# Designs tried in a protein design run: peptides against a protein of PDB entry 5EIB. Part 170

Target 1, 366 residues: chain A of PDB entry 5EIB
Amino acid sequence: VDLEPGTMDSVRSGPFGQIFRPDNFVFGQSGAGNNWAKGHYTEGAELVDSVLDVVRKESESCDCLQGFQLTHSLGGGTGSGMGTLLISKIREEYPDRIMNTFSVMPSPKVSDTVVEPYNATLSVHQLVENTDETYCIDNEALYDICFRTLKLTTPTYGDLNHLVSATMSGVTTCLRFPGQLNADLRKLAVNMVPFPRLHFFMPGFAPLTSRGSQQYRALTVPELTQQMFDSKNMMAACDPRHGRYLTVAAIFRGRMSMKEVDEQMLNVQNKNSSYFVEWIPNNVKTAVCDIPPRGLKMSATFIGNSTAIQELFKRISEQFTAMFRRKAFLHWYTGEGMDEMEFTEAESNMNDLVSEYQQYQDATAD
Target 2, 366 residues: chain A of PDB entry 5EIB as posed
Amino acid sequence: VDLEPGTMDSVRSGPFGQIFRPDNFVFGQSGAGNNWAKGHYTEGAELVDSVLDVVRKESESCDCLQGFQLTHSLGGGTGSGMGTLLISKIREEYPDRIMNTFSVMPSPKVSDTVVEPYNATLSVHQLVENTDETYSIDNEALYDICFRTLKLTTPTYGDLNHLVSATMSGVTTCLRFPGQLNADLRKLAVNMVPFPRLHFFMPGFAPLTSRGSQQYRALTVPELTQQMFDSKNMMAACDPRHGRYLTVAAIFRGRMSMKEVDEQMLNVQNKNSSYFVEWIPNNVKTAVCDIPPRGLKMSATFIGNSTAIQELFKRISEQFTAMFRRKAFLHWYTGEGMDEMEFTEAESNMNDLVSEYQQYQDATAD

## One batch from the design tools (peptide; made by RFdiffusion4, then SolubleMPNN)

Design b2_p19_1_s4 (from b2_p19_1, 12 letters changed)
Fold by OpenDDE base, seed 3:
Structure b2_p19_1_s4 (fold): chain B 366 residues (1-366), chain A 19 residues (1-19)
Amino acid sequence: as target 1 above (366 residues)
Amino acid sequence: SEMEELRKKLAERRKEKNA
């Protein structure tokens, strides 16, 4: 789905364009112009019914519909505005189904779009209420991984999207291979989301290796385990050492010893025990899939529900507040039928979320 | 317990927001 027609042609012409049904390409004629309000109230609202018709058709064709997965950017107008409209409409129609998102967070290091803090804040407000699971993929963290870890001097969107794709493949491994931990979206939610509003995940992937060092790196369970818990490998721009893990899932892929995985996972938990809440028993879950990802012998994917994710929301809130106090660009949103109150409500809800994470971070076992 | 009170308080806040 896009508000721009040219995106559809790029997907169709791509190496996997044929995996999608032609009728499932829904697109507008006018893009959102990086305006959440255009995506949510105007251009996106005109297109949403056509998307819902496709969603219904595909849902009816499912033998067992678990839920929905949305991949979107929170900085743009289409992914943020129309994406959150679509989430709301799907939630209304399918209230018993899991809503999962891969939400790409904006960063000034990657985009010069000045209104991204508005789009992100307005989106987070919707995601707090209407999603069950949200993977926070931060463009700042992706950029930093590309630059620092992968040694890419000038990271491209292609380089960032490669990390996103690896992460998405990793976190969906258990859904694609039966008999694993978190084999369905609901089990994932039960294991990862102890508190319904605190459903924002910090993803990570291993191995992350620069092209120059690939030939020298042995892929071992200890190295994967160490790397996936490294703060530098988190795809959200927050330091897990500044918070506490509520829950963790680790998904290993490839031919490895389950015993070795369990030993390394126990060792990393013991080394990082101060970064876990003590009052959630068995809050680390591990899965092993014998099928490696393409081009790798082994991988590990990390999913963390950490109170440190508040750093991401604080960054967005600070940027939002600095812009909103100046009433900068508000006329672009109010001109599409938004009230200034919606901005204040969105800011308030995000600040409440930050406060909730902080309360659980400071909570002790009684 | 402080944790039970926190859980209760958060559950009440959720009810108030959904009301």
Scores: peptide ipSAE 0.000, ipTM 0.314, DockQ to the pose 0.042
Fold by OpenDDE base, seed 1:
Structure b2_p19_1_s4 (fold): chain B 366 residues (1-366), chain A 19 residues (1-19)
Amino acid sequence: as target 1 above (366 residues)
Amino acid sequence: SEMEELRKKLAERRKEKNA
């Protein structure tokens, strides 16, 4: 789905374009122009019914519909505005199904789109209310991984999207292979989301290795475990050491000893015990899938529900506030039928989310 | 709280826009 035809043509002509049904390509003509209001209230609202018709048709074809997975950006008008409209409409029609998202967070390091803080804040407001699980994929963290860890001097969107795809493949492993921990979206939510509003996950992937060092790196369970818990490998731009993990899931892939995995997972928890809440028992879950990712002998994927994720929302809020105080570009949104009050409401709900994370960070076992 | 009232107002506006 897109409000621009060119992205759909790129997907259709791509190496995997044939895996999608032609009728499942729903697109507009005018785009959102990086305006959330165009995506949510005007251009996106004209297209949403056509998307819902496809969603219904595909849902009826499922033997067991667990829920929905959306991949979108929060900086752009289509992904942010129309994506959140679509989430709202699907939630209304399928209230008993899980809403899962992969939400790409904007960063000034990656994009010069000045209105991204508005689009992101307005989107987070919708995601807090209408999603059950949101993987926060931060373009800032992806850029820093590409530059620092992968030693890419000039990271491209292709390099960032490679990390996104590896992460998405990792976190969905349990859903795609029977007999795993978190084998369904509802079970993942039960294990990862102790509080309904606190459903924003910090993902991570291992191994991350520069091309020059790849030949010298041994892929071992200890190395994967250590890298997976390293703050520099988080795909959300927050430091887990500045918060506390509410819940963690680790997904190992490849032929390895379950005993060695359990030992290394215990060791890393003990080493990082100060960064876990003590009042949620058994808050770390581990899965092992014998099937490695393509091109790797083994991998580990991390899912963290951490109070440190508030750093990401604080960054967006600070950028939003700096723009909103000067009413910069606000007329582009109000011209699409938005009220200034919707901005204040979205800012307030995001600041509440930050406050809720802080409260649980400061909470001790009674 | 002012926040509960704001959440309620947001929920009402969402209902009004979907009506």
Scores: peptide ipSAE 0.009, ipTM 0.444, DockQ to the pose 0.079
Fold by OpenDDE base, seed 2:
Structure b2_p19_1_s4 (fold): chain B 366 residues (1-366), chain A 19 residues (1-19)
Amino acid sequence: as target 1 above (366 residues)
Amino acid sequence: SEMEELRKKLAERRKEKNA
């Protein structure tokens, strides 16, 4: 789905475009112009019914519909505005299904799109209410991984998207292969989301290895375990050491000893015990799939529900507040039918989310 | 390109963090 035909044509003409049904390409003619309100109330609202018709058709073809997965950006108008409209409409029609998102968070360090704080804040408000699971992906974190860890001198969107794709493949492993922990989206939500609003995850993937060191690196369970818990390996621009993990899932892939995995997972928890909440018993879940990803002997995918994610929301809120106080570009949104109250409500809900994360961070086992 | 601007901003911030 896109409001721009050129993006859809790029996907269709791409190396994997043939895996999708032609009728499942739904697109507009007029892009959202980086305006959430165009995506949500005008241009997106004109297209949403056509998307819902496709969603219904594909849902009816499922033997067992678990839920929906959306991949979108929160900085742009289409991914943020249209994406959250779709989430809302799908939630209304399928209230008993899991809503899962891969949400690319805008970074002020990464984009010059001045209205990204508005689009992100308005989107986060919708995600808090209408998603069950949201993987927070930050382009800054991805770039830093590419540059620092992968030793790419000039990271590309292809390099960033490769990390996203590897992570998406990792987190969906349990859904695609039988006999796994978190074998469905609902089980993942039950294990990862102790409180309904606190459903924002920090993803990570291992191994991340530079081309120059690949030949010298033995892929071992200890190395995978160490890397996936490293703050530098997080695909969200938050430091887990500034918060506490509410829940963690680790998904190992490849032929390995379950005993060794359990030992290393216990060791990493014990070494990092200060970064876990003590009042959630058995808050670390480990899965092992014997089937490695293509081109690797083994991998691990990390999913962290950490109170450190509040750093991301605080950063967005600070930028939002600095713009909103000046009413900068606000007329672009109000001109599409939005009220200033919707901005204040979205800011409030995001600040409440930050406060909730802080409360659970500071909670002791009394 | 947005990627070149991205690269510049990230390079500047790396200088600020290492200063």
Scores: peptide ipSAE 0.000, ipTM 0.306, DockQ to the pose 0.017; fails the geometry check
Fold by OpenDDE base, seed 4:
Structure b2_p19_1_s4 (fold): chain B 366 residues (1-366), chain A 19 residues (1-19)
Amino acid sequence: as target 1 above (366 residues)
Amino acid sequence: SEMEELRKKLAERRKEKNA
């Protein structure tokens, strides 16, 4: 789905374009112009019914519908505005199904779109209420990984998207392959989301290795375990050491000893015990899948529900507040049918979310 | 900054793809 036709043509002409049904390509003509309000109230609202018709058709063809997965950007108008409209409409029609998102967080380091803080704040407000699980993928973190860790002197969107695809493949492993951790989308929510509003995840992937170092690196379970808990391997620009893990899932892929995995997972928890809440019992889940990812002998994917995610929301909130105080570009949104009150409500709800994360960070077992 | 150089390169590549 897109409000622009050119993205659909790129997907259709791509190496995997033939795996999608032609009738499942729904697109507009005008685009959202990086405006959340165009995506949510105007251009997106005109297209949403056509998307819902496809969603219904595909849902009826499912033997067992668990829920929905959306991949979208919160910086643009289509992914943010139309994406959140679509989530709301699907939630209204399928209230008992899991809503899962891969939400790409904007960074001023990667984009010059000045209104991204508005689009992100308005989107986060909708995601807090209408999603069950949200993987926070931060373009800043992806860039920093590409540049600092992968030693790419000139990172591309292709390089960033490679990290996104590896992460998405990792977190969906338990849904696609039989494992010891029997995971469906609902079971993931039960294991990862102790409080309904606190459903924003920090994904991480190991190994992250530069092309020049790949030939010399033995992949071991201890190295994977260390790397997946390293802040430099997080796909969200937050330091887990500045918060506490509410819940963690680790997904190992490849042929390895379950005993060695359990030993290393226990060791990393004990070493980092100060970065976990003590009042949530059994808050770390481990899965092993014998099927490695393509091109690797083994990998580990990390899913963290951490109170450190508030650093991401604070960054967006600070940028939002600096623009909103000046009423910068508000006429672009109000001209599409938005009220200024929606900005204040979205800011308030995101600040409440930050306060909730801080409250649970400071909570003790006593 | 390295970030400003990336932004420029990404903006140039967007222009090249839309051309």
Scores: peptide ipSAE 0.000, ipTM 0.308, DockQ to the pose 0.015

Design b2_p19_2_s1 (from b2_p19_2, 10 letters changed)
Fold by OpenDDE base, seed 2:
Structure b2_p19_2_s1 (fold): chain B 366 residues (1-366), chain A 19 residues (1-19)
Amino acid sequence: as target 1 above (366 residues)
Amino acid sequence: MAPLRAPHPKRKPLPFVFD
């Protein structure tokens, strides 16, 4: 789905364009112009019914519909505005299905789009209410991984999207291969989301290795485990050491010892015990899939529900507030039918989410 | 005025060689 035809043509002409049904390419002509309100109330609203018709058709063809997975950006107008409209409309029609998102968070390091803080804040407001699971894929963290860990002097969207694709492949492993922990979306939500609003995940992937160091790196369970818990490898730009893990899932892929995985996962929890809440029993889940990613002997994918995710939301909120206080570009949103109140409500709900994460960070077992 | 679109960073080769 896109409000621009050129994106669909790029997907269709791409190496995997033939895996999608032609009729499932739903697109507009005008685009959202990086305006959430165009995505949500105007251009996106004109297209949404055509998307819902496709969603219905594909849902009816499922033997067992678990839920929906949306991949979108929060900085743009289409991914943010129309993406959240679609989430809302799908939630209205399928209230008992899991809504899972891969939400790409904007960063000034990656994009010069001045209104991204508005689009992100308005999107986060919708995601808090209408999603069950949200993977926070932060372009800032992806950039920093590419630059610092992968030693890419000038990271590209291709480099960032590679990290995204590896992560998406990792977190969906249990859904694609039988006999795994979190084998369905609902089971993932039950294991990862102790409180309904606190459904924002820090993803991570290992191995992340620069081309120059790849020949010197052994792929071992200890090294995967150590890298997966390293703050520098989080794909959300927050330090898990500044918060506490509510829940963690680790998904190992490749031929490895279950015993060694369990030992290393226990060791990393014990070494980092101060960064876990003590009042959620068995809050770390581990899965092992014998099928490695293509081109790797083994990998590990991290999913963290951490109160440190508030750093990401605080960053967006600070950027939002700095613009909103000046009413900068606000007329582009109000001109599409939005009220200034919707901005204030979205800011408030995101600040409430930050406060909830802080409350659970500071909570003790009484 | 339309919002400033981020310039597309030039695509470089993927950091992971999937063999």
Scores: peptide ipSAE 0.008, ipTM 0.455, DockQ to the pose 0.022
Fold by OpenDDE base, seed 5:
Structure b2_p19_2_s1 (fold): chain B 366 residues (1-366), chain A 19 residues (1-19)
Amino acid sequence: as target 1 above (366 residues)
Amino acid sequence: MAPLRAPHPKRKPLPFVFD
């Protein structure tokens, strides 16, 4: 789905264009112009019914519909505005199904789009209410991983999207291969989301290795475990050491000892025990899939529900507030039928979410 | 920090290398 036709042509001409049904390409002629309100109230609203017709058709053809997975950006008007409209409409029609998102958070390091803080804040407001699980994929963290860890001098969208694809492949491993932990979206939500509003995940992937160091790196369970819990390996720009893990899932892939995985996972929890809440029993889950990712002998994917995710929301909120106080560009949103009150409501709800994460961070076992 | 120049709303953001 896109409001720009040129995105569909790029997908169709791409190496995987043939995996999608032609009839499942729904697109507009007029892009959202990086405006959430165009995506949500005008251009996106004109297209949403055509998308819902495809969603219904694919849902009816499913033997066991668990839920939906949306991949979108929160900085752009289509991904943010139309993406959240789709989430709302799908939630209304399928209230008993899991809504899962891969939400790409904007960063000034990756984009010069001045209105991204508005689009992100308005999107987060919708995601808080209408999703069950949201993987926060932060373009700032992706850029920093590419530059600092992968030693890419000039990170590209191709490099960032490679990390996104590796992460998406990792977190969906248990859904795609039978007999694993979190074998369905609902079980993932039950294991990862102790409080309904606190459903924003910090993903990570290991191994991350620079091309120059690839020859010298041993792929071992200890190294994967150590890298997966490293703050520099988080695909959300927050430090887990500034918060507490509510829940963690670790998904190992490849032929390895389950015993060695369990020993290393216990060791890393014990070393980092101060960064876990003590009042959620058995809050770390581990899975091992014998099938490695393409091109690797083994990998580990991390999913963290951490109160440190508030750093990401604070960053967006600070940028939002600095623009909103100046009424900068508001007329572009209000001119598409949006109320100025929706900005204040979205800001409030995101600040409430930050306060909720802080409350559970400061909570102690009695 | 370079001032956020208001990009023309139609420019697809390119990855910024902060110099």
Scores: peptide ipSAE 0.005, ipTM 0.382, DockQ to the pose 0.019
Fold by OpenDDE base, seed 1:
Structure b2_p19_2_s1 (fold): chain B 366 residues (1-366), chain A 19 residues (1-19)
Amino acid sequence: as target 1 above (366 residues)
Amino acid sequence: MAPLRAPHPKRKPLPFVFD
């Protein structure tokens, strides 16, 4: 789905374009112009019914519909505005199904789009209410990984999207291969989301190795486990050491000893015990899939529900507030039928989410 | 660091309102 045809044509002409049904390409002509309100109330609202018709058709063809997975950006108008409209409409029609998202967070390091803080804040407001699981994929973290860890002097969107695809493949491993922990979306939510609003995940991937260092690095279970808990391997730009893990899932892939994985996972939990809440028992889950990712002997994917995710929301809120106080570009949103009050409500709900994460960070076992 | 320019040539740059 897109409000611009050019992205859909790029997918259709791409190496995997043939895996998608032609009738499942739903697109507009005008685009959202990086305006959330165009995505949500005007251009996106004109297209939403045609997307819902495709969603219904594909849902009826499922033997066991678990839920929905949306991949979108929060900085643009289509991914943010139309994406959150679709989430709302799908949730209204399928209230008993899991809504999962891969939400790409904007960063000034990656984009010069001035209105991204508005689009992100308005989107987060919708995601808090209408998703069950949201993987926070932060363009700032992706850029920093590419530059600092992968030693890419000039990161590209191709390099960032490679990290996104590796992470998405990792977190969905249990859904795609039978007999794993979290084999369904609902079981993932039950294990990862102790509080309904606190469903924003920090994904991480290992190994992250520069091309120059690949020849010298042995892939071992201890190294994967250590890297997976390293703040530099997080796909969200927050430091887990500044917060506490509510829940963690670790997904190992490749031929390895389950015993060795369990020993290393116990060791890393003990080493990092100060960064976990003590009042959620058995809050670390581990899975091992014998099938490695393409091109690797083994990998580990991390899913963290951490109160440190508030650093990401604070960054967006600070950028939003700096623009909103000046009423910068508001006429572009109000001209599409938005009220200025919707900005204030979205800012408030995001600040409430930050406060809720802080409350659970400071909570002790009574 | 210069931001990653999206390869989409048709994004009209938002007019830099130099005030």
Scores: peptide ipSAE 0.005, ipTM 0.421, DockQ to the pose 0.015
Fold by OpenDDE base, seed 4:
Structure b2_p19_2_s1 (fold): chain B 366 residues (1-366), chain A 19 residues (1-19)
Amino acid sequence: as target 1 above (366 residues)
Amino acid sequence: MAPLRAPHPKRKPLPFVFD
């Protein structure tokens, strides 16, 4: 789905364009112009029914529909505005199904789109209420990984999208291969989401290695485990040491000893025990899949529900507040039928979410 | 004023060729 045809043509002409049904390419002509309100109330609202018709048809063809997976950006107008409209409409029609998202958070390091903080704040407000599971994929973190860790002097969207694809492949491993932990979306939510509003995940991937260093690196379970818990490997620009883990899932892929994985996972928990809440028993889950990702002998994917995710929301809120106090660009949103009150409601709900994360960070076992 | 779109960084080949 897109409000612009050019993205769809790029997918259709791509190496995997033929895996999608032609009739499942739903697109507009005008685009959202990086405006959430244009994606949510005008151009997106004109297209949403045509998308829902395709969603119904594909849902009826499923032997066992678990839920929905959306991949979208929160900085643009289509992914943010139309994406959150689509989530709301799907939730209304399928209230018993899991809503899972891969939400790409905006960063000024990656995009010069001045209104991204508005689009992100308005989107987070919708995601708090209408999703069950949200993977926070932060363009700030992806850029920093590409530049600092991978030693890419000029990161591209191709470089960022590679990290996104590796992360998405990692977190979906248990859904794609039988006999794994979290084998369905609902079981993932039950294991990872102790409180309904606190469903924003910090993903991470290992190994992250620069091209010049790949030939010299042996991949070992200890190195994967150590790198997976390193803040520099997080796909969200948060330091886990500034918060506490509510829940963690670790997904190892490749031929390795389960005993060695369990020993290393116990060691990393014990070493980092101050960064876990003590009042959630058995809050770390580990899975091992013998099938490695393409091009790697082994990998580890991290899913963290951490109170440190508030650093990401604070960054967006600070940028939002700096623009909103000046009423900068508001006329572009209100001109598409949006109320100025929705900005204040979205800011409030995101600040409430930050306060909830802080409350559970400071909570002790009685 | 149109929203300042960052120029789409030119697609480089994926750094990891999954052979």
Scores: peptide ipSAE 0.007, ipTM 0.455, DockQ to the pose 0.021

